# Peptides against a protein of PDB entry 5ONS, part 51

Target 1, 181 residues: chain A of PDB entry 5ONS
Amino acid sequence: MFKKFDEKENVSNCIQLKTSVIKGIKNQLIEQFPGIEPWLNQIMPKKDPVKIVRCHEHIEILTVNGELLFFRQREGPFYPTLRLLHKYPFILPHQQVDKGAIKFVLSGANIMCPGLTSPGAKLYPAAVDTIVAIMAEGKQHALCVGVMKMSAEDIEKVNKGIGIENIHYLNDGLWHMKTYK

## One batch from the design tools (peptide; aimed at target 1 Q42 R83 K87 F90)

Design b2_p28_5_s1 (made by RFdiffusion4, then SolubleMPNN; from b2_p28_5, 10 letters changed)
Fold by OpenDDE base, seed 3:
Structure b2_p28_5_s1 (fold): chain B 181 residues (1-181), chain A 28 residues (1-28)
Amino acid sequence: as target 1 above (181 residues)
Amino acid sequence: SIELLSEEEKKEGEELAKKLGYHLSEQL
C-alpha cells in the first residue's frame, strides 16, 4: 500500500474530525480490536484533536498529536501502523515467518505459504481476511502488517501461493512519514 | 500537515528499526 508513497504525489489533504466522527471511529476500532479498549484513551486522548490525512488510492491515515495511528483504504477496516503496533503488540493476532522470508517481506512482497510453514515459522489459527501482525524468527517486534489470504488451516494444507498479503512493512513510505500539529 | 521524514529523521527511524531487531541491510 505504501511501497511507492511520496508526500508530493500521494497526500491530498488533512482534515480535523468532528467529535461524533471520532466517537464512531473509536467504536469501530474497539469492534475490530477488542483488546485495545482499555488503552484507547491513552492512544487517542479525549482532549486531543483527531485528524485524517487523505491520500491517493483512497488511503486515509488517522493521526493524533502528529502520531500516525491507523490507516484504511476505501472505507475498509482500519489497520494499525507498525509504530503503534510496536507499542501495543497485542492489537493484532500474530503470524511468524522464517528468517529467510524477512528480506522479501521488507521489500513489500506478499508472504508465501512456505514462509509460514517452514522451520522457524509459526502459524497460528486465523481465518481468511484477518488482519495480522507479521513477526519474524528471532525478532521481537513485527516487521509487517498483513491480511490472511488463506486460512491458517489452508496455508498448512496447500502450502503453496500467497498466504498473507503485505499491507504495511518496516521502512515503507508510511514508516517514513511524519505529521505536525 | 504531513510530510516525509528528513534524512536525519529517516536515520533515526532506521536506528529505531535496529533497536527493534531489523536492519536496512535485511531488505531485498
Scores: peptide ipSAE 0.338, ipTM 0.826, DockQ to the pose 0.039
OpenDDE base, seeds 1, 2, 4, 5: peptide ipSAE 0.207, 0.247, 0.200, 0.194; ipTM 0.719, 0.781, 0.718, 0.718

Design b2_p28_5_s2 (made by RFdiffusion4, then SolubleMPNN; from b2_p28_5, 10 letters changed)
Fold by OpenDDE base, seed 2:
Structure b2_p28_5_s2 (fold): chain B 181 residues (1-181), chain A 28 residues (1-28)
Amino acid sequence: as target 1 above (181 residues)
Amino acid sequence: SIELLSEEEFEKGRELAKALGYQLSEQL
């Protein structure tokens, strides 16, 4: 989503959200990410304005105090930014790729099934369409936010093709935004 | 740089994740 993304070229505008809209978004976030509920007031303090950075390709980034928290495309599901996920790594289920897959993940490539079934990888139960944190062998912090294109069970059985779609990865255009105020 | 959670907060998060059925990386 952000392979060719540049803040200067791809950001259209930024709007401050109304209270009612913020409430709706918070509820949606809790529904998508139940584990975030205890942290949501800390992540999005009531006193702080919530902004949406509108970008090209129908991308919207949710921000508070300049911190990039979540993003979505075309009113689809919200994804946490890696920066948020690094603070709260437990808000997504994890998958772990082997060392060999790291360079491909960091190039924006989708994660192929063998990279999830090989030694050094760890594949945890997850349904198709689940948003997951992509961990890597030997790395403490998530490298990528992805979406299961196959269930974990099918990844093991088929072991071919795209297992997880790469949505947002370390050092992509979103990562390099860092903040937006 | 990022401000990380305290150990207590982090454990709270892990416990909730576990309760939700998430298996988290041992490398955290």
Scores: peptide ipSAE 0.609, ipTM 0.939, DockQ to the pose 0.932
OpenDDE base, seeds 1, 3, 4, 5: peptide ipSAE 0.589, 0.601, 0.600, 0.589; ipTM 0.936, 0.938, 0.937, 0.936

Design b2_p28_5_s3 (made by RFdiffusion4, then SolubleMPNN; from b2_p28_5, 10 letters changed)
Fold by OpenDDE base, seed 2:
Structure b2_p28_5_s3 (fold): chain B 181 residues (1-181), chain A 28 residues (1-28)
Amino acid sequence: as target 1 above (181 residues)
Amino acid sequence: SIELLSEEEKQEGEELAKKLGYELSEQL
């Protein structure tokens, strides 16, 4: 999603949200990520304004106090940013790629099935379209936010093709965005 | 408002990634 987002022309505008809209978004976030509910007031304090940064290709980024928290495309599901996920690693279910897959993930490549089934990888039960945190062998922090394109069961059985779509990764355009208050 | 980080600020982000255990050389 952010492979070419290092171009200055990709940001359109920033809008402060009304209270009613914020409430709706919070409800959507709790629905998508039930485990976030106890933390949501810490992540998005009621006293702090919530802003949406609108970007090209219908990308919207939810921000509070200059922190990039969540993003979505075309009114689809919200994804946490890696910066938020590193603070709250339990927001997403995890998958782990092997050491060899790291360089490809960090280049924005989709995660192939062998990188999830090989020694050093860990594949956990997950359905198609599940948003997941991509962990790496020997690393403590997620390097990518992805979406399951196959179920974990099918990844193991077929073991060919794209298992997980790479949505957001370390050092991509979103990682290198700055918000002003 | 929002903008992309400067080259200097990008380096800080890369350094953060290194602190998280990911070397720049792993991206090449």
Scores: peptide ipSAE 0.285, ipTM 0.793, DockQ to the pose 0.036
OpenDDE base, seeds 1, 3, 4, 5: peptide ipSAE 0.206, 0.165, 0.279, 0.171; ipTM 0.710, 0.692, 0.790, 0.695

Design b2_p28_5_s4 (made by RFdiffusion4, then SolubleMPNN; from b2_p28_5, 10 letters changed)
Fold by OpenDDE base, seed 5:
Structure b2_p28_5_s4 (fold): chain B 181 residues (1-181), chain A 28 residues (1-28)
Amino acid sequence: as target 1 above (181 residues)
Amino acid sequence: SIELLSEEEKQEGEELAKKLGYQLSEQL
């Protein structure tokens, strides 16, 4: 989603949200990420304004106090940013790729099934379209946010093709975005 | 407002990735 992101070409505007809209978004976030509920007041304090950065290709980024928190495309599901996910790693279910897959993931490549079934990988039960945190062998922090394109069961059985779509990865355009108060 | 980081600031972000356990040489 952010592989070839350029601010001058891809950022449209930034708007501050009304209280009623913020309440609706918070409810959506709790529905999508139930484990975030106890932490939501810390992540999005009531006293702090919530802003949306609108980008081309119908991308919206939710920001508070200069931090990029969540993003979505075309009113689809919210994805946490890697910066938020590193603070709250429990927001997403995890999958782990082997060491050899790291360089490809960090280039924005989709995750192939063998990288999830090989020694050093860990594949956990998950349905298609599940948003997941991609972990790596020997690493403690997620390197990617992805979407299951196959179920975990099918990844094991077929073991060929794209298992997980790469949505956001370390050092992509979103990682290198900065917000100003 | 939002802005993309300069090349120097990108290097700081890459250094952060290194601190998180990822080597710069691991990137394609």
Scores: peptide ipSAE 0.274, ipTM 0.792, DockQ to the pose 0.037
OpenDDE base, seeds 1, 2, 3, 4: peptide ipSAE 0.194, 0.207, 0.227, 0.044; ipTM 0.740, 0.722, 0.766, 0.633; seed 3 fails the geometry check

Design b2_p28_6 (made by RFdiffusion4)
Pose (drawn by RFdiffusion4):
Structure b2_p28_6 (pose): chain A 181 residues (1-181), chain P 28 residues (1-28)
Amino acid sequence: as target 1 above (181 residues)
Amino acid sequence: SQEELDEILEELEEERKENSDEIPEPFE
C-alpha cells in the first residue's frame, strides 16, 4: 500500500477530528482489535487532538501527537502502523516467515506459501482476511503488516500462491514518514 | 498451534503492562 508513497506526492491534507468522530473510530478499533481496548487511553489520550492524514487513493492515517497509529483505505479495516505495532506487538496475531523471505518482503513483495511452510518459518492457524503481524525467523520485531489471502490450512496444503498480502513493511513510504508535522 | 500463539501474545501483553509507564522506541 505504501511502496511508492511519500508525503509530497501522496498527502493531500490533514483534518482534526471532532469528539463525535473520535468515539466512533475508537469503537471500530475495539471491534477490530479487541485486546486493544485497555490500551486506548494510552495510545489516544483524552487530552490529545486526533487527526486524519488524507492521502491519495482514499488512504487515511490516524495520528495523535504527530504519531502515526493506524491506517485504512476507503472505509475498509484499520491496520496498525508498524511503529504502533512495535510498541504493542500483541495487537495482532503473528505469522513468521523463514529468514530467506526477509529480503523479498522488505522490497515490497507479497508473501508466498513457501515462505511460511519452509523450515525456520512458523505458520499459525488463521482464517482468510485476518490482519497479521509478520515476524521473521531470528528477529524480535515485526517487519510487515499482512492480510491472509489463503487460510493457514490452505497455505499448508496448496503451498503455492500468495499466502499473505504485504500491506505495510519496514522502510516503505509510510515507515519513512516518521511523524506528521 | 493456536495455543502457542495465544501464549506468546499473552506474554507480550504482560511484559508491556509491567512497563506501562514507559514507551518503547520502535525498531529502526

Design b2_p28_6_s1 (made by RFdiffusion4, then SolubleMPNN; from b2_p28_6, 15 letters changed)
Fold by OpenDDE base, seed 2:
Order: sequence, then structure tokens, then C-alpha cells
Structure b2_p28_6_s1 (fold): chain B 181 residues (1-181), chain A 28 residues (1-28)
Amino acid sequence: as target 1 above (181 residues)
Amino acid sequence: SAAEQQKLLEELKKEIEKNKDKTPEPYE
């Protein structure tokens, strides 16, 4: 989603949200990520304005005090930014790729099934379309936010083709954006 | 397993409550 993204070229505008809209978004976030509810007052304090950065290709980024928190495309599901996920790694269920897959993930490549079933990888139960944090063998922080294109069960059984779609990864255009006030 | 993942996530929550992780720089 952000492989060729550039803040200067791909950001259209930024709007401050009304209280009612913020409430709706918070409810959506709780629905997607039930475990985030106790943390929302810390992540999105009531006293702080919430903004949406609108980008090309119908991408929207949710921000508070300049911090990029979540993003979505075409009003689909919200994804946490890697920067938020690093602060709150429990927001998403995890999958782990082996060491050999790291360089490909960091190039924006989708994650192939063998990279999730090989020694050094860890595959946890997850349904298709689940948003997941991609961890790497021997690394503490997630390197990618992805979407299951196959169930974990099917990845293990079929063990070929695209297992997880790469949505947002370290050093992509969104990562380089860092802040927006 | 799902149970192992859940355990890991709970441990991560506890860690954050004590000391929030610093956002790392990209690695290659």
C-alpha cells in the first residue's frame, strides 16, 4: 500500500474530526481490536484533537498530536501503523517469518507460505482476511503489518503461494512519514 | 498454537504497562 508512497506527493489534505466522528471511529477500533479498549484513552486522549490525513488512492491516516496511529483504504478496516504497533504490540495477532524472509518483506514482497512454515517461523491459528503483525525470527519488533490471504491451516497444508499480503512494512513510505501535525 | 499466541500477547501487555518499548529504527 505504501511501497511508492511519498508524503509530499500523495497527501491531499488534513481535517480535524468532530467529536461525534471520533466516537464512531473509536467504536470501530474497539470492534476490530477488542483488546485495545482499555488503552484508547491513552492512545487517543479526549482532550486531544483527532485528525485524518487524506491521501491519494483513498488512503486515510488517523493522527493524534501528530502521531500516526491507524490507516485505512476505501473506508475498509483500520490497520495500526508500525509505530503504534511497536508501542502496543498486542494490538494484532502475531505471525513470525524466518530470517530468510526478512529482506523480501522489507522490499514490500508478499509473504510466501514456505516462509511461514520453515524452521525459525511460527504460524499461529488465523482466518483468512485477519490483519496480523509480522514478526521476524530473532527480532523483537514487528517488521510488517499484513493480511492473511490463506488461513493458517491452509498455509500449512498447501505450503505454496501467497500466505500473507504485505500491507505496511519498515522503511516504506508510511514509515518515513513519521509525524504529521 | 492459539493458546501460545494468547500467552505471548498477555506477556506483551504486561511489559508495556511497566516500560513502553521504544520505536526502533528500520533494519535491513
Scores: peptide ipSAE 0.140, ipTM 0.780, DockQ to the pose 0.484
OpenDDE base, seeds 1, 3, 4, 5: peptide ipSAE 0.040, 0.122, 0.125, 0.139; ipTM 0.672, 0.765, 0.765, 0.688

Design b2_p28_6_s2 (made by RFdiffusion4, then SolubleMPNN; from b2_p28_6, 15 letters changed)
Fold by OpenDDE base, seed 3:
Structure b2_p28_6_s2 (fold): chain B 181 residues (1-181), chain A 28 residues (1-28)
Amino acid sequence: as target 1 above (181 residues)
Amino acid sequence: SAEEQQKELEALKEEAEKNKEKTPEPYE
């Protein structure tokens, strides 16, 4: 989603959200990520304005005090940014790729099944379309936010093709954006 | 396993509660 993203070229505008819209978004976030509910007031304090940075290709980035928190495309599901996920690593279920897959993930490549089934990888139960945090062997922080394109069970059985779609990864355009005030 | 993941996630939640002001360093 952000492989060729540049703040100067791909940001269209920024809008401040109304209170009613913010409430709706918070409810959506709780629905998507039930474990976030106790933390949501810390992540999105009531006193702080919530903004949406509108980007090309129908991408929207949710921000509070310049911090990039979540993003979505075409009013689809919200994804946490890696920066938020690093602070709250429990927001998403995890999958772990082996050392060999790291280079490819960081290039924006989709995650192939063998990178999730090999020694050094950890594959946890997850259904298709689940948004997941991609961890790496020997690393403490997520390097990617992805979407399961196969169930964990099918990844183990088929062990070929795209297991997880790469949505947002370290050093992509969103990562380099850092803040937007 | 799912149980292992859940234990790891709970441990991370507990750590976050103990130090709410802690901002971890980015991935290195």
Scores: peptide ipSAE 0.290, ipTM 0.853, DockQ to the pose 0.803
OpenDDE base, seeds 1, 2, 4, 5: peptide ipSAE 0.033, 0.209, 0.163, 0.220; ipTM 0.670, 0.814, 0.784, 0.817

Design b2_p28_6_s3 (made by RFdiffusion4, then SolubleMPNN; from b2_p28_6, 15 letters changed)
Fold by OpenDDE base, seed 4:
Structure b2_p28_6_s3 (fold): chain B 181 residues (1-181), chain A 28 residues (1-28)
Amino acid sequence: as target 1 above (181 residues)
Amino acid sequence: SAAEQEEELKKLKEEIEKKKDETPEPYE
């Protein structure tokens, strides 16, 4: 989603959200990520304005105090930014790729099944279309936010093709967009 | 088993939550 993203070229505008809209978004976030509820006041303090940065290709980024928190495309599900995920790693279920897959993930490549079934990988139960944090063998922090293109069960059984779609990865255009005020 | 993996994931999440304030390590 952000492989060729550049803040200067791809940001259209920024709008400050009304209280009612913020409440709606918070509810949506809790629905998507139930575990976030106790933390939501820290992530999105009531006293702080919430903004949406509108980007090309119908991408919207939710921001508070300039911090990029979540993003979505075409009003679909929200994804946490890697920066937020690093602070709150439990927001998403995890999958782990082996060391060999790291360079490909960091190039924006989708994650192939063998990279999830190898000895250095860890594959946890997850349904298709689940948003997941991609961890790497020997690393503590997620390097990618992805979407399961097959269930974990199917990845294990088929072990061929795209297992997880790469949505947002370390050092992509969104990552380099550190803040927006 | 799936149940074992789920339990492992739960433990992992708990462990990671304790380390949430750590600085990201470098990648290649």
Scores: peptide ipSAE 0.224, ipTM 0.663, DockQ to the pose 0.273
OpenDDE base, seeds 1, 2, 3, 5: peptide ipSAE 0.221, 0.140, 0.042, 0.043; ipTM 0.665, 0.687, 0.676, 0.662

Design b2_p28_6_s4 (made by RFdiffusion4, then SolubleMPNN; from b2_p28_6, 16 letters changed)
Fold by OpenDDE base, seed 4:
Structure b2_p28_6_s4 (fold): chain B 181 residues (1-181), chain A 28 residues (1-28)
Amino acid sequence: as target 1 above (181 residues)
Amino acid sequence: SAAEQQAELEALKKEAEANKDKTPEPYE
């Protein structure tokens, strides 16, 4: 989603959200990520304005005090930014790729099934379309936010093709967009 | 397993609570 993303070229505008819209977004975030509820007031304090950065390709980035928190495309589900996920790593269920997959993930490649079933990988139960944090063997922080394209069960059984779609990864255009005010 | 995943997530929550006022280090 952000492989060719540049703040100067791909940001269209920024809008401040109304209170009612913010409430709706918070409810949606809790629905998508139930574990975030106790932390939501810390992540999105009531006293702070919430903004949406509108980007090309129908991408929207939710921001508070210039911090990039979540993003979505075409008003679909929200994804946490890696920067937020590093602060709150429990927001998403995890999957772990082996060492060999790291280089490819960091190039924006989708995660292939063998990278999730090999020694050094950890594959946890997850349904198709689940948004997941991609961890790496021997690393502490997530290197990617992805979406399950196959269930964990099917990844193990088939063990071929794309297991997880790469949505946002370290050093992509969104990562380099550190803040926006 | 699902149980292992939940245990790991709970540990991460506990760590996050302890470090709620700290800025995490970047990816190593």
Scores: peptide ipSAE 0.309, ipTM 0.858, DockQ to the pose 0.719
OpenDDE base, seeds 1, 2, 3, 5: peptide ipSAE 0.032, 0.187, 0.034, 0.084; ipTM 0.651, 0.724, 0.676, 0.739

Design b2_p28_7 (made by RFdiffusion4)
Pose (drawn by RFdiffusion4):
Structure b2_p28_7 (pose): chain A 181 residues (1-181), chain P 28 residues (1-28)
Amino acid sequence: as target 1 above (181 residues)
Amino acid sequence: TEEEEEIVEENEKYTYEELDEIVEKEYE
């Protein structure tokens, strides 16, 4: 989603949200990520203004104090940014690719099933369309936010094709936009 | 959970900038 994204060519503007809208978004975040509820006062303090950074192709980035928290396209599901995920790694369920796939996902490639079924990888049960944190064998921190395109059971069996769609990865255009200011 | 609270307290020790540097170095 952000492979060729930068602030100049992709950010149209930034709107500050009213209280009515903020509550609605928080509710959607709660529905989508149940375990995030106890942490929202910390992530989105009552005191701080909440802004949406509007981007080309109907991408929205939710910001608080200039920190990028979540993003979505159209009115689709919210995804946590990798920076927010690094602060709260438990927001998403995990999938671990083998170490050989690291170079490919850091270049923006989708995750193929061999990257999840090979030794060094760890595949956990997940239904299709689940938003997952991609972990790497031997690495402590997540490197990609993905969406299951095949269920985990199908990935084990079919073992060919895109297992997980690469949505956001370390040092993609979104990662390079460290703050909005 | 208690474990989640401990993770959050640990990560509070680092700013976003410091954590970025750690994470980037890990994947260099």

Design b2_p28_7_s1 (made by RFdiffusion4, then SolubleMPNN; from b2_p28_7, 13 letters changed)
Fold by OpenDDE base, seed 1:
Structure b2_p28_7_s1 (fold): chain B 181 residues (1-181), chain A 28 residues (1-28)
Amino acid sequence: as target 1 above (181 residues)
Amino acid sequence: SAAEQEYVEEMSKYSDDELAEIVDKEYA
């Protein structure tokens, strides 16, 4: 989503959301990520305005105090940014790739099934279309936010093709955006 | 959970930029 993204070229404008809209978004976030509920007041304090940075290709980034928290495309589901995920890694289910897969993930490549079934990888139960945090062998922090294109069961059984779609990864355009105030 | 609280507290010791730098170094 952000492989060719540049803040100066791809950001259109920024809008401040109304209180009622913020409430709706918070409810949606809790529905998508139940584990975020106890932390949502800390992540999005009631006193702080919530903004949406509107980008090309129908991308929207949710921000609070300049911090990039979530993003979506074409009014689809929200994804947490890696920056938020590093603070709250438990808001997504995890999958772990082996050391060898790191360079490919960081190039924006989708995660193939063998990279999730090999030694050093850890595959946890997850259904198709689940948004997941991609962890790496020997690393503490997530390197990617992805979407399951196969169930964990099918990844193990078939072990061919794209297991997880790469949505947001370290050093992509969103990562380099840092803040937006 | 207690584990989650401990992690959040630990990460709160770093600024946003410091945490990002830690991750950058981790994957350098």
Scores: peptide ipSAE 0.737, ipTM 0.967, DockQ to the pose 0.836
OpenDDE base, seeds 2, 3, 4, 5: peptide ipSAE 0.731, 0.732, 0.735, 0.726; ipTM 0.967, 0.967, 0.966, 0.966

Design b2_p28_7_s2 (made by RFdiffusion4, then SolubleMPNN; from b2_p28_7, 10 letters changed)
Fold by OpenDDE base, seed 2:
Structure b2_p28_7_s2 (fold): chain B 181 residues (1-181), chain A 28 residues (1-28)
Amino acid sequence: as target 1 above (181 residues)
Amino acid sequence: SAEEEKIAEEMSKYSDEELDEIVNKEYA
C-alpha cells in the first residue's frame, strides 16, 4: 500500500474530525480489535483532536497529536501503523516469518507460505482476512502489518503461494512519514 | 491483561525516537 508512497506527493489534505465521527471510529476499532479497548483512551485521549490525513488512492491515516495510529483504504478495515504496534504489540495476532523471509518482507513482498512454515517461523491459528502483525525470527518488534490471504491451516496444507499480503512494512512510505501535525 | 500492561509499560519507557532506533537496529 505504501511502497511508492511519499508524504509530499501523496497527501491531499488533513481534516480534524468531529466528536461524533471519532466515537464511531473508536467503536469500529474496538469491533476490529477487541483487545485495544482498555488502551484506546491512552492511544486516543478525549482531550486530543483526532485528524484524518487524506491521501491519494483513497488512503486515510488516523492521527492524534501528529502520531500516525491507523490507516485504511477505500473505507475498508483499519490497520494499525507499525509504530503503534511497536508500542502495543498485542493489539494484533502475530505471525512469525523465518530469518530468510525478512529481506523480502522489507522489500514490500507478500509473505509466501514457506516463510511461515519453515524452521524459525511460527504460524498461529488465523482465518482468512485477519489482520496480523508480522514478527521475525530472532527479532522483538514487528516488521510488517499484513492480511491473511489463506488461513493458517491452509498455509500449512498448501505451503505455496501467498500466505499473507504485505500491507505496511518497516521503512515503507508510511514509516518514513513519521508524524503529521 | 496483566501481561499486556507489563508490555505496554515496558514500551512506554522509550521515546518514539528511541523505539525507532531500537527497531532500526534490529533490522539493520
Scores: peptide ipSAE 0.676, ipTM 0.948, DockQ to the pose 0.832
OpenDDE base, seeds 1, 3, 4, 5: peptide ipSAE 0.670, 0.676, 0.666, 0.673; ipTM 0.947, 0.949, 0.946, 0.948

Design b2_p28_7_s3 (made by RFdiffusion4, then SolubleMPNN; from b2_p28_7, 12 letters changed)
Fold by OpenDDE base, seed 1:
Structure b2_p28_7_s3 (fold): chain B 181 residues (1-181), chain A 28 residues (1-28)
Amino acid sequence: as target 1 above (181 residues)
Amino acid sequence: SEEEKKYAEEMSKYSLDELLEIVEKEYA
């Protein structure tokens, strides 16, 4: 989603959301990520304004106090940014790729099944279309936010093709935005 | 959970910039 993204070229505008809209967004986030509910007031304090950075290709980034928290495309599901995920790694289920897959993930490549079934990888139960945090062998912090294109069971059985779609990865255009105030 | 709370408290000790630097160095 952000492989060729540049803040200067791809950001169109930024708007501050009304309180009623913020409430709706919070409810959507809790629905998508039930584990975030106890933390949502810390992530999005009631006293702090919530903004949406509107980008090209129908991308929207949700921000609070300049911090990039969530994003979506074409009003689809919300994804947490890696920045938020690093603070709250438990808001997504995890998958772990082997060391050899790291360089490909960081180039924006989708995650192939063998990278999830090989020694050093860890594959946890997850249904297709589940948004997941991608961890890496020997690393402490997530390097990617992805979407399961196959169930964990099918990844193990078929062990061929794209297992997880790469949505947002370390050093992509979104990562390089850092903050937006 | 207590583990989640502990982790969040630990991460709160770092500024956003500091955390970003840590992660970037981890994958350098």
Scores: peptide ipSAE 0.465, ipTM 0.885, DockQ to the pose 0.903
OpenDDE base, seeds 2, 3, 4, 5: peptide ipSAE 0.462, 0.450, 0.441, 0.450; ipTM 0.880, 0.876, 0.874, 0.877

Design b2_p28_7_s4 (made by RFdiffusion4, then SolubleMPNN; from b2_p28_7, 14 letters changed)
Fold by OpenDDE base, seed 3:
Structure b2_p28_7_s4 (fold): chain B 181 residues (1-181), chain A 28 residues (1-28)
Amino acid sequence: as target 1 above (181 residues)
Amino acid sequence: SAEEEEYAAEMSKYSDEELAKIVDAEYA
């Protein structure tokens, strides 16, 4: 989503959200990520305005005090940014790629099934279309936010093709954006 | 959970930029 993204070229505008809209978004976030509920007031304090940074290709980034928290495309599901996920890694289910897959993930490549079934990888139960945090062998922090293109069961059985779609990865355009005030 | 609270507390010791630098170094 952010492979060729640049803040200077791809950001269109920024709007401050109304209270009612913020409430709706918070409810949606809790629905998508039940584990976030106890932390939502810390992530999005009531006293702080919530903004949407509108970008090209129908991308929207949810921000509070300049921090990039969540993003979505074409009013689809919200994804947490890696920056938020590093603070709250438990808001997504995890999958772990082997060490050899790291360089490919960091180039924006989709995660292939063998990278999830090989020694050093860890594959956890997850349904197709689940948003997941991609962890890496020997690393502590997520390097990617992805979407399961196959169930964990099918990844193990078929063990070829795209297992997880790479949505947001370390050092992509969103990562380099850092903040937006 | 207690583990989540402990982790969140630990991460709160770092600024956003400091945490980003840690991750960048981890994957350098």
Scores: peptide ipSAE 0.636, ipTM 0.941, DockQ to the pose 0.867
OpenDDE base, seeds 1, 2, 4, 5: peptide ipSAE 0.635, 0.632, 0.628, 0.631; ipTM 0.938, 0.940, 0.938, 0.938

Design b2_p28_8 (made by RFdiffusion4)
Pose (drawn by RFdiffusion4):
Structure b2_p28_8 (pose): chain A 181 residues (1-181), chain P 28 residues (1-28)
Amino acid sequence: as target 1 above (181 residues)
Amino acid sequence: SEEEELLEEQEEEREEALEELPEFEEEW
């Protein structure tokens, strides 16, 4: 979603949200990520203004104190940014690719099933369309936010095709936009 | 309770992740 994204060519503007809208977004975040509920007062303090950074192709980025928290396209599901995920790794279920796939996902490639079924990889049960944190064999931190395109059981069995769609990866355009200011 | 235990574990993990995060972000 952000492979060729930068602030100049992709950010149209930034709107500050009213209280009515903030509560609605928080509710959606709760519905989508149940375990995030105890942590929202910390992630989105009552004191701080909440802004949406509007981007081309109807991408929205939710910001608090200039920190990028979540993003979505159209009115689709919210995804945590990798920076928020690194602060709260438990927000998402995990999938671990083998170390050989790291170079390909850091270049924006989708995750193929061999990257999840090979030794060094760890595949956990997940239904299709689940938003997952991609972990790397031998790495402590997540490197990609993905969406299951095939269920985990199908990935083990079919073992060919895109297993996980690469949505956001380390040092993509979104990662380079450290803060909005 | 099980819920309180889970929140304690997540708080510990969050603290550890915040301690290691500046170094990790400098690498990237």

